# Ledger of designs, part 200: peptides against a protein of PDB entry 2AUS

Target 1, 323 residues: chain A of PDB entry 2AUS
Amino acid sequence: ADIKREVIVKDDKAETNPKWGFPPDKRPIELHIQYGVINLDKPPGPTSHEVVAWIKRILNLEKAGHGGTLDPKVSGVLPVALERATRVVQALLPAGKEYVALMHLHGDVPEDKIRAVMKEFEGEIIQRPPLRSAVKRRLRTRKVYYIEILEIDGRDVLFRVGVEAGTYIRSLIHHIGLALGVGAHMAELRRTRSGPFKEDETLVTLHDLVDYYHFWKEDGIEEYIRKAIQPMEKAVEHLPKIWIKDSAVAAVAHGANLTVPGIVKLNAGIKKGDLVAIMTLKDELVALGKAMMSTQEMIERSKGIAVDVEKVFMPRDWYPKLW

## One batch from the design tools (peptide; made by RFdiffusion4, then SolubleMPNN)

Design b2_p24_4_s3
Fold by OpenDDE base, seed 5:
Structure b2_p24_4_s3 (fold): chain B 323 residues (1-323), chain A 24 residues (1-24)
Amino acid sequence: as target 1 above (323 residues)
Amino acid sequence: MAALRARNAELQALLARALEKLEA
């Protein structure tokens, strides 16, 4: 999520009509909810699905989806996409994750050895998904981006870990325990980051949502529930973006593929096959799609399909048909 | 370590209160 992508401008004269669309910060509260994502602090105990069901009940919603399962006993950052934004979770599933983990060692190990061995687990690791996972139980590589030991107290090791999506921290701790020769298990786990969602002022509890919804419905105070819900565009901040001209928005919103002439600006480093976010010049999410060209090809070519549009989010009527 | 455990305990207490409010 912290990868700053260069923005390459193709059309520096492209303007946007302020009367069209609904920028993420200018949505009426009902529309904001319809296109919202909650940065939920999931409590330990319930499943991620139970928590999503409770959010739907609390906020009187027909549909919602989560940005990647947390185990029942795992707390912390669970992005929950609401209503029309529900499918934006597909952008969050492949996103990197950070955790704070408490590992309990089954024997005494010198602190220097703990530190040395845990550092060796930075990089590529081989994992087998647990039996309970919907993922096929094939051995696969995963990246551990970093391990930061926060505290060592005898057999208890508190650490921060950044990982590729679908890295099992329980399995990592098991392997660390094996490498230490004493064995280990995961005592506590908290997710502190899921792509662009982290522990910050946007992190809210189920209790916060109950109270904030009540303040809105009974007291007419919308400010709390408004702040508790992030715009769906937050859920794509970590993706490479392509910004399109106003005249291309309605076509893409109708499910047409993005063609090269529609591009105003784009991030550097897009590769063919990448998941990309198609944005308006007001930073509204139009659609997610698969890049059919690299950034360089999108710059050099005058025509062709730049993005195969897979999922439209923007309503068809926010921008006029200009074709 | 204590902070992680405290946060998890707090979240469990808040969950209980949230559920009580939802059943009311």
Scores: peptide ipSAE 0.476, ipTM 0.926, DockQ to the pose 0.876
Fold by OpenDDE base, seed 4:
Structure b2_p24_4_s3 (fold): chain B 323 residues (1-323), chain A 24 residues (1-24)
Amino acid sequence: as target 1 above (323 residues)
Amino acid sequence: MAALRARNAELQALLARALEKLEA
């Protein structure tokens, strides 16, 4: 999520009408909720689906979805996208994850050996998805971006780990235990990051949501529930972005593909096939789509389909039809 | 280690309270 992407400007004269759209910070509370994502601190015990069902009940919502399953026993960062934002979770599924894990060793191992062996698990690892995974049980590589040992107490090893999406920490710990020669199991696991969502001031509990919704509905105080819900644009912060002309917004909001003339600015390093966020000049999410060109092709070409629009989020009426 | 366990216990307690409020 912390990848700083260069922004390349194609049209330095492009302006945006301040009367069109609803920037993430200017949405009325009801609209903010309709286009919201909660950074939930999932408790251990319930499934991710049960937690989503409770959020829907608490906030009186028709639809919600989560940004990647946490097992029942796993706590921590679970992004929950609300109502019209529900499908923004597709942007979070491929995002990197961070966890704090407690590994219990099945034998005594010198601390120096623990540290050395765990360092060897940084980089590419081979995993087979567990039986309970919705993913086909094929051997696949996954990246371990970093391992940080936080604490060693005899046979208990607390560590932070950054991983590629769909890395199984339980499997990682099993393999570390095998490499140490004594075996190991995952005692506890907490997710501390899911793409742009992390443990910060935006992290809320189910109890917070109950209280904050009550304060809004019974006391007329919207501040707490407003702060507890992030704009859907937060869920795409880690994606490469393409910013479009006001004149292109309504067409994309109607499901038209983005063509090269509609581009005002874009991130560097977009490849053909990448998931990209199509944004207004006010940083409103219009749609998610598949890049049909590289950044370089989008700069050099005067015409053609830049993005195959897969999912529209913006209402059709926020910007005028100019075609 | 204690902090992780404490946070998990806190979240479980908060969940129980949230459900009590939601069912009331």
Scores: peptide ipSAE 0.477, ipTM 0.928, DockQ to the pose 0.920
Fold by OpenDDE base, seed 2:
Structure b2_p24_4_s3 (fold): chain B 323 residues (1-323), chain A 24 residues (1-24)
Amino acid sequence: as target 1 above (323 residues)
Amino acid sequence: MAALRARNAELQALLARALEKLEA
């Protein structure tokens, strides 16, 4: 998620009309909510679906969706996309995740051995999805990007772990316990990151949302609820981006595929088949789509379909029809 | 370790308070 992608400029003279669109930082509060994502600190106990239902009740919303299920007992970072932004969660499902886990060992193991064995679990691991997962129970590989031991207290091991999407920390801990020869179980788990969403000043509780909504509706103070909701564009920060001309925005907002002439600038390293975010020159999310060309092909070609548009977010009227 | 447990307990307490406010 933290890989800064190079930006290649194809048209350095392209300008944008300041009268068109609604930049993420300039949306009226109602529109900001309609295109919002909450970085929720999910409490342990409820399901992710129950928490989404409560957010809908608190904020008087028709629709919301979460950026990847946390188990009932798991706390921490749960992105919740609101209303017109609900579909942006599809960008978060494949995103890397970080957790802080408490592992309890079923026997005594020297600290040096704990550290050595846990380091061996960095890289590719083989997992079987748990029975409760909607995912078919086939063996699959997953990447463990890093393991950082934070604290060891006898049989209790607190560690940070960065993982590929759909890595099961409970299964990882079970395998670590087997490798240590004593067995282990997951005592506590907290998600500290889901793609671009992390533990920072944007992390809010359900209680915060109750109070902030009240301050807006009863006291006329929108500042708190505005800060508690991130623009939907936050949910695509980790994706490769393509920025388009003002003249191409309305067509894409109507569901037309992005053609090469509409491109102003783009990230390096886009491959055919990648999920990409189509952006305006004001960094507004127009649509998500599948790259039909590489970055290099989008630079070298004068014509053709660059992106197959799958999900439109921008309203059709924010930019004029220029075709 | 204590900080993780404390945060989880705090979140549970805040959830209870949030639900009380929603039913009032």
Scores: peptide ipSAE 0.471, ipTM 0.926, DockQ to the pose 0.868
Fold by OpenDDE base, seed 3:
Structure b2_p24_4_s3 (fold): chain B 323 residues (1-323), chain A 24 residues (1-24)
Amino acid sequence: as target 1 above (323 residues)
Amino acid sequence: MAALRARNAELQALLARALEKLEA
């Protein structure tokens, strides 16, 4: 998520009309909710689906979706996209994750050996999805970006781990236990990061949402509920971006593919087939799509389909139809 | 370790309170 992407400017003279659109900071509260994502601190116990159902009930919403399943027993960062933003969760599925895990060893192991063996699990690991997973039980490689041991207390090992999407921490702990020769199991797990969403001031509980909604509806105080909901654009911060001309926005909002002439600026390193975010010059999310060209092709070419538009988020009326 | 367990317990207590408020 923290990969700084270079921005290449293709049209340095492109301006944007300040009267068009609704930048994330200028949305009325109702519109902010309609295009919102909650950084929820999921409690242990309920499923991610049950928690989404409660959020819909709390906030009187028709639709919501989560940015990647947490097991019932797992707590922490669960992005929940609301209403018109619901489909933005697809941007979070491939995003890296961080966890704090409590591993319990089934035997005594010297601390130095624990540290040495756990360090060997940084990098590429082979995993098989658990039986309860909707994913086919094929062996697959996954990246462990880092392991940080936080605390060792006898047979209990608390550690932070950064992983590729769909890495099973339970399976990692099982393999660490095997490598230590004593066996191990996952005692507790908390997700501390999901792409751009982390444990920070934006993390809220279900109880916070109940109270904040009440303050808005009964007391007329919108500040709390406004702060509890992030703009949907937060959910795409980690994606490569393409910024488009005002004249191209309405066409993309109607579901037209993005053509090369509509591009003002773009991130470096886009490959054909990448998921990309199409943005206005005011950093509003228009759509998600599949890159049909590389960054280099989008710079060098004068015409052609740059992005196959898959999911439109922006309303059709925010920008005028200029075609 | 204690902090993780404490946070999980707190979240469970807050969930119970949230559900009580939603059923009232």
Scores: peptide ipSAE 0.471, ipTM 0.926, DockQ to the pose 0.910

Design b2_p24_4_s4
Fold by OpenDDE base, seed 1:
Structure b2_p24_4_s4 (fold): chain B 323 residues (1-323), chain A 24 residues (1-24)
Amino acid sequence: as target 1 above (323 residues)
Amino acid sequence: MKELEERNKELQEKLKLALEKLEE
């Protein structure tokens, strides 16, 4: 996820008007909130929906959405997109996840055997979604990117695991327990990463949000609430990007597909069918869409639809109509 | 291992405090 994608420049003479748009770092506090994402430390107990409802109440918001459900008992990183940014959660649903899990073994197993067997679960695994999942209960393959054992204490195994979106850690632990021959269950689970959101200085609690909102509304101090909310552009950092001309921004903001002449620069390695972020030259998110061409096709072609625009975020009035 | 449990406990206490303040 943290691999810097190569940037290919198509038009090195393209300039941007500094008077147009609102770059992420220059948004007034009210506008920053309207286009914000909170990196929430979800407590264990409540559902992800209850937590989103509380955030809406705390911050006096009409709309919000989360970047992928955590079970009630699961704590940790829950991205919550606010107001006009609510739909940016679409970028986070397919993103990789990291967890710290506590596995309890139902029998005694030598540490060397635990380590050896858990390493065999790195790579592709076959899972069936649990009954409680809204996902159709079909066998499916998922990737385990890595397993890092943090601590072993008798029958308790604490480990970090990086996984493809929609991997069930409870099912993984069950299969590890079967492979060890003694059985196992998931005692505790915390999500430590969801795409670009991780455990860092941007992670905030519901209590922090209550206090920070109070400091803003009652004391006029906006610094804390500003810092607690990330720009929506953070939620697309892991996606391949296409940067467009100022003259193309208003058309895309009105829901027009991106055509090849509008492209200034783009990331390498875009494939047809990829989810891509359409950006201004000031790194403002205009829209999410489906790539209709590869990076190479977008370089070589002079015309055609480059991106089928699915979700517009940019207001129609931030950039002038230049067509 | 205790760190995860302690962190979860702290988050539950902070949730309780947040809800109490939100009801005032």
Scores: peptide ipSAE 0.395, ipTM 0.907, DockQ to the pose 0.919
Fold by OpenDDE base, seed 3:
Order: C-alpha cells, then structure tokens, then sequence
Structure b2_p24_4_s4 (fold): chain B 323 residues (1-323), chain A 24 residues (1-24)
C-alpha cells in the first residue's frame, strides 16, 4: 500500500466522456452501498462470519464478504465488501497485514534479550499452520516485514508487527517464546491494517453502522452512512492498475479480455501472472484479472491479450458498447 | 497495554449496544 507505483502513459490524448460511468465520488447512496466496502472495527468475541451476518441485517443486504478472517478473540480492521463489491475481497486476501500483539512470557527474561531476540524474527520465518486451519499443514516461509516493540512490562510484551498474508501471529509468538527459552503465548491480538485498510477516520463499529443506517432511513440523513462505506476501488489501491479507453470499458464489462490497444496508462513493474485492477480514466474499477504480459511488453507490443479478465465488477450498461 | 484492553472492552460494549438495537 505504501509503495508509490510509477504511472506510464501510453496515450496522453485519451479523453473520457463525463456522462459515462459512475465515479466513486458521484455514486447515489444506494449505488454507493452496492459497490461499497466497510472498514469494520471487528469486536473480540464473534467470528468474522457472524459479524458479516450482522452487517447484512443492519444494512438490509443480500450479500457481503470479508477481506480475510479474524479469529473470534481478535479485534480490529476487517474489510467487509457489500453486494456487487463482495468479490473484491479477493484483492485483500494476498495483501500485507499489521497487528498489535500482546505476548505473555512464561518466565523472566531481561529486556535487552527480549529486544535482541525479537529483532531476529524480522525477515523470513518458517511456519506450520495450526491444526484448526483449513490451510494444508505444510511448512511454509512467511515474511515478517517489521517488529516494533511498543511496551515491555515484566513478562508482558506489546509489539507491532507487519507481516505477509497468512502469517500466524500465534505461531510467531510461540517461536519467539522458544527462542527466549521460557516459552510464550498470545494473550491479545488486534489487526491494525489489512492492505489499504487501516486504523483511520474510515474505521467504524457495528454500533456506528446501526446508528448511521437509522439516520438515513428514518431521518433522511445520508452523510453518515455515505462516510461509513468506502468505494470498492479502495480495496484495490494496493494492486497494480491498468487504465483503459472508454471504448474498451463495455467489452471488459461483458467479460472480454483486455487487449493492448485498450490501454491508456499503467503502473510500472507489472509481471506476467500478477493480479491487476482494470480501471477507467475516472478511476472506476471495471474488473480484476491476471496480467498476461509485463508492463514492458504492454508498452512495446501493439496487439495481444494484456489481461485475462477473471472478475467483472462494473455493470454492462455504465459505458456504451462501441464495437 | 491498557489502551489495547480498553479498546477491546469498548468494542464489546458497543457490540452489546448494537445487538440490543437490532432486537428492537
């Protein structure tokens, strides 16, 4: 999320018709909800599925999905994609995560030793998924991007940790405890980031959603519920993007693959096989797909399939069919 | 440490209030 991607322009003369589509900032409230993602502050206690079910009840929704399971006892950032946006959660599954964790040590360890050993866990670690995980219990490497010790109080260690998707913090704490020689367990865990979603002004509670929905439905005040729901485009901010011509939008919205002539601009550093977001010139999400070319190939080639379109989000009628 | 515990407690209280309002 924090890496600024270079934008390479292929067609600097490409214009967009202001009458076509619905830019994220110009969606009517009903349409905004249909293409929305909530940055939910998940309470400890309920499962992520129970919380999604409550959101569906609160907002009178048919469909919703979450951007990666939090265990019942884990609080914090849970992106919940709504209705037509439900499938955008796939973009969040591979995204990096940040947590604040409380580790309890099973013996006394000098603070200097705690700090030294925890620093050694920055980088690549070997993990085995827990028994209760639906994930195959194969040993796998995971990246720990950073560990920041926030507080040490005797046997209690509060720390911030940035990790690759599917890193088990409970397993990390267990291994730290083994390395310290005394053992440790995870006392508390909060997720503070999930890709582009973080603890910021967009973070809302279930209680906030109840009140904001009430203000809209009973008092006619849309402002609160509008601010509580992010456009689905936020859920793809961390992905490499390809911006396409207005004339290519309807074809992609019908499930056609993106061809090279449709590209107006794109991010640098796209590799073959990468998940990419196909965007309009108004920064509307058209589809997610798999890059079939690198950025360099998309620049150099005049023709060919640039993106294998996997998931369409944009309705077929937002842009006219021009083929 | 207290901030994390307090935040979790606040979220549990807000959850309770949200569920009470939904049963209403």
Amino acid sequence: as target 1 above (323 residues)
Amino acid sequence: MKELEERNKELQEKLKLALEKLEE
Scores: peptide ipSAE 0.385, ipTM 0.902, DockQ to the pose 0.919
Fold by OpenDDE base, seed 2:
Structure b2_p24_4_s4 (fold): chain B 323 residues (1-323), chain A 24 residues (1-24)
Amino acid sequence: as target 1 above (323 residues)
Amino acid sequence: MKELEERNKELQEKLKLALEKLEE
């Protein structure tokens, strides 16, 4: 669930200068691309790295990165952050994921038993990473947020599953098969969600990108490529946010930590140690950082470091130096 | 079930077309 976080206002009189910065919807096309994220429909076959390489070739980019690996055979939602936005993928790596999976059972099981057993896999599960993962093969817990059975046809079970980041659906299916007593394997897998990125009108193919880039470069039509690329701020929609004064923006853009006096408004429920997005009053992403205070501490205190700034995205010149 | 397979097939066909256009 996109839990809308409550917004607490600290300074209701804070204004922003409309001449400063570049709001996500007001970026020139070149700048929009430089701070863009593509909601790519990854085809089955290629690796996520090969697909990123093709996007770089298609769009004539020097740098790009993806918001969490999909195996070669897995299709669907692959966020690809472009150029100056490349580092925003770190906000997507810990984000929840949704998949549609086809599980094939190795024996006959009554439908009632399938439904009952699959429901038991909602909640905390124990997983071992696959041999080919870059992750140490230690047992770990992962959350399964929900399992929705879509279709059962004999030994084939189509289901939707919402999971914590780094949950292996192949391993989940293997364990379901063991619990059913017949064994199972993953026949097909598609990712339908990665944090704020989902199957919607923003989902584009590599073919779409080829055509849309051509329309821009050859025909001067920027509309298609503009719509195909989301602003980098989309990649942080799921994070708790802190909105800052115009006078604090340039300092944070230079890598200074956010202090409490710079805060205009913030989301409720921030805990110390949380990854947070520092935003302007125009909803521009300035930086990602680690919360050094809770929401309550940021409200009650008049001074101190609120956020340890880890990654700056905003250029240093979008806002004037006011320190 | 067929919808997932059909979508994956379509994406593979579109990938082929995209790669062909990138070689021109």
Scores: peptide ipSAE 0.393, ipTM 0.905, DockQ to the pose 0.878
Fold by OpenDDE base, seed 5:
Structure b2_p24_4_s4 (fold): chain B 323 residues (1-323), chain A 24 residues (1-24)
Amino acid sequence: as target 1 above (323 residues)
Amino acid sequence: MKELEERNKELQEKLKLALEKLEE
C-alpha cells in the first residue's frame, strides 16, 4: 500500500470535463454511502459476518461485504464495503495485513533468545491452513514482511507483524514456540492494517455508526456519517492504477475491455495478470480488471486489450458515450 | 500489553451499547 508507484504519462494533453462523474470527495451523502467502505474496529466476540449484518441493520443497507475475515476473538481493522461498493472487497483479499499479537510462552526463555529466534521468522515461512479454513489444507509458503517486538514481560511477548494475505498468526506463534523449545500459544490478536485501511482517524466502532446515523436521520447532520464512511476508491489505493480518457469511461462502465488508446497515464511495474484499478482522471473507480499487458507493453503498443474488465463499479450514465 | 486488553474491553462495552440501542 505504501509503495509510491511511479506514474507514467502517455497523454499529457488529456483533459477531463468537470461536469461528468462524481469525484470521491463530491458525492451527495446517499451516493457516498452507496459507494462507501467503513474502516470498522471489529470488537472481539462476534464473527465478521455478524458485524456486517449489524452494519446493514444500523445503516439500513441491502448489501455489504467485508475485506477479509477476522476470527471471532480477533479485534481491529475490518473494512466493510457497502451497497454498490460491496464487491470492492476483492481488492482487499490479496492485500498485506498487519497485526499486533500477544504470544504466551509455555516456559521460561531468555529475552535475547526470544529476540534472536523471532527475527529468524522474517521472510518465507511454511504454513498449513487450519481445519476450519475454507482453504485446502496443503502446505504453502507465506511471507512475513517484518516482526517488531513491542514488549517482553516474562513469558508474554507483544509483537507487531506484517504478513502476506492468508498468513495464520496462530500458526506462526506455534512455530515460534517450537523453535524456542518451550511451545507457545496466541493469547490475543488485533489486526492493525488491511491493505490501505489502518488504525487512523477513519477507524470507527459500531457504536459510532449507530450515533452518526441517528444524527443524520433525526438531526439532519450528515458530517459524522460522511466522515465515518470512506469512498470505495480507498479500497483500491494499494493497487496499480490506469487512468483513462473521458471518452473511454462509458465503454468500460458498460463492461467493455480497456484498449490501449484509452490510457492517459498508468503506474509503473504492472505485469500481465495483475489486478489493476481503472480510474478516471478525477480518481473515480470505473472498474477492476486483469492486466493483459505489462506497463511497458501498454506504453509501446498503439492498440490491443490492455485490461480484461472483471468488475464494473461506475454507473453507466456518469459519463456520456463518446463513440 | 495492558493497552491491548483495555482496548478490547472498551470495544466490547461499545458493542453492548450499540446492540442495546438497536433493540430500542
Scores: peptide ipSAE 0.391, ipTM 0.904, DockQ to the pose 0.925

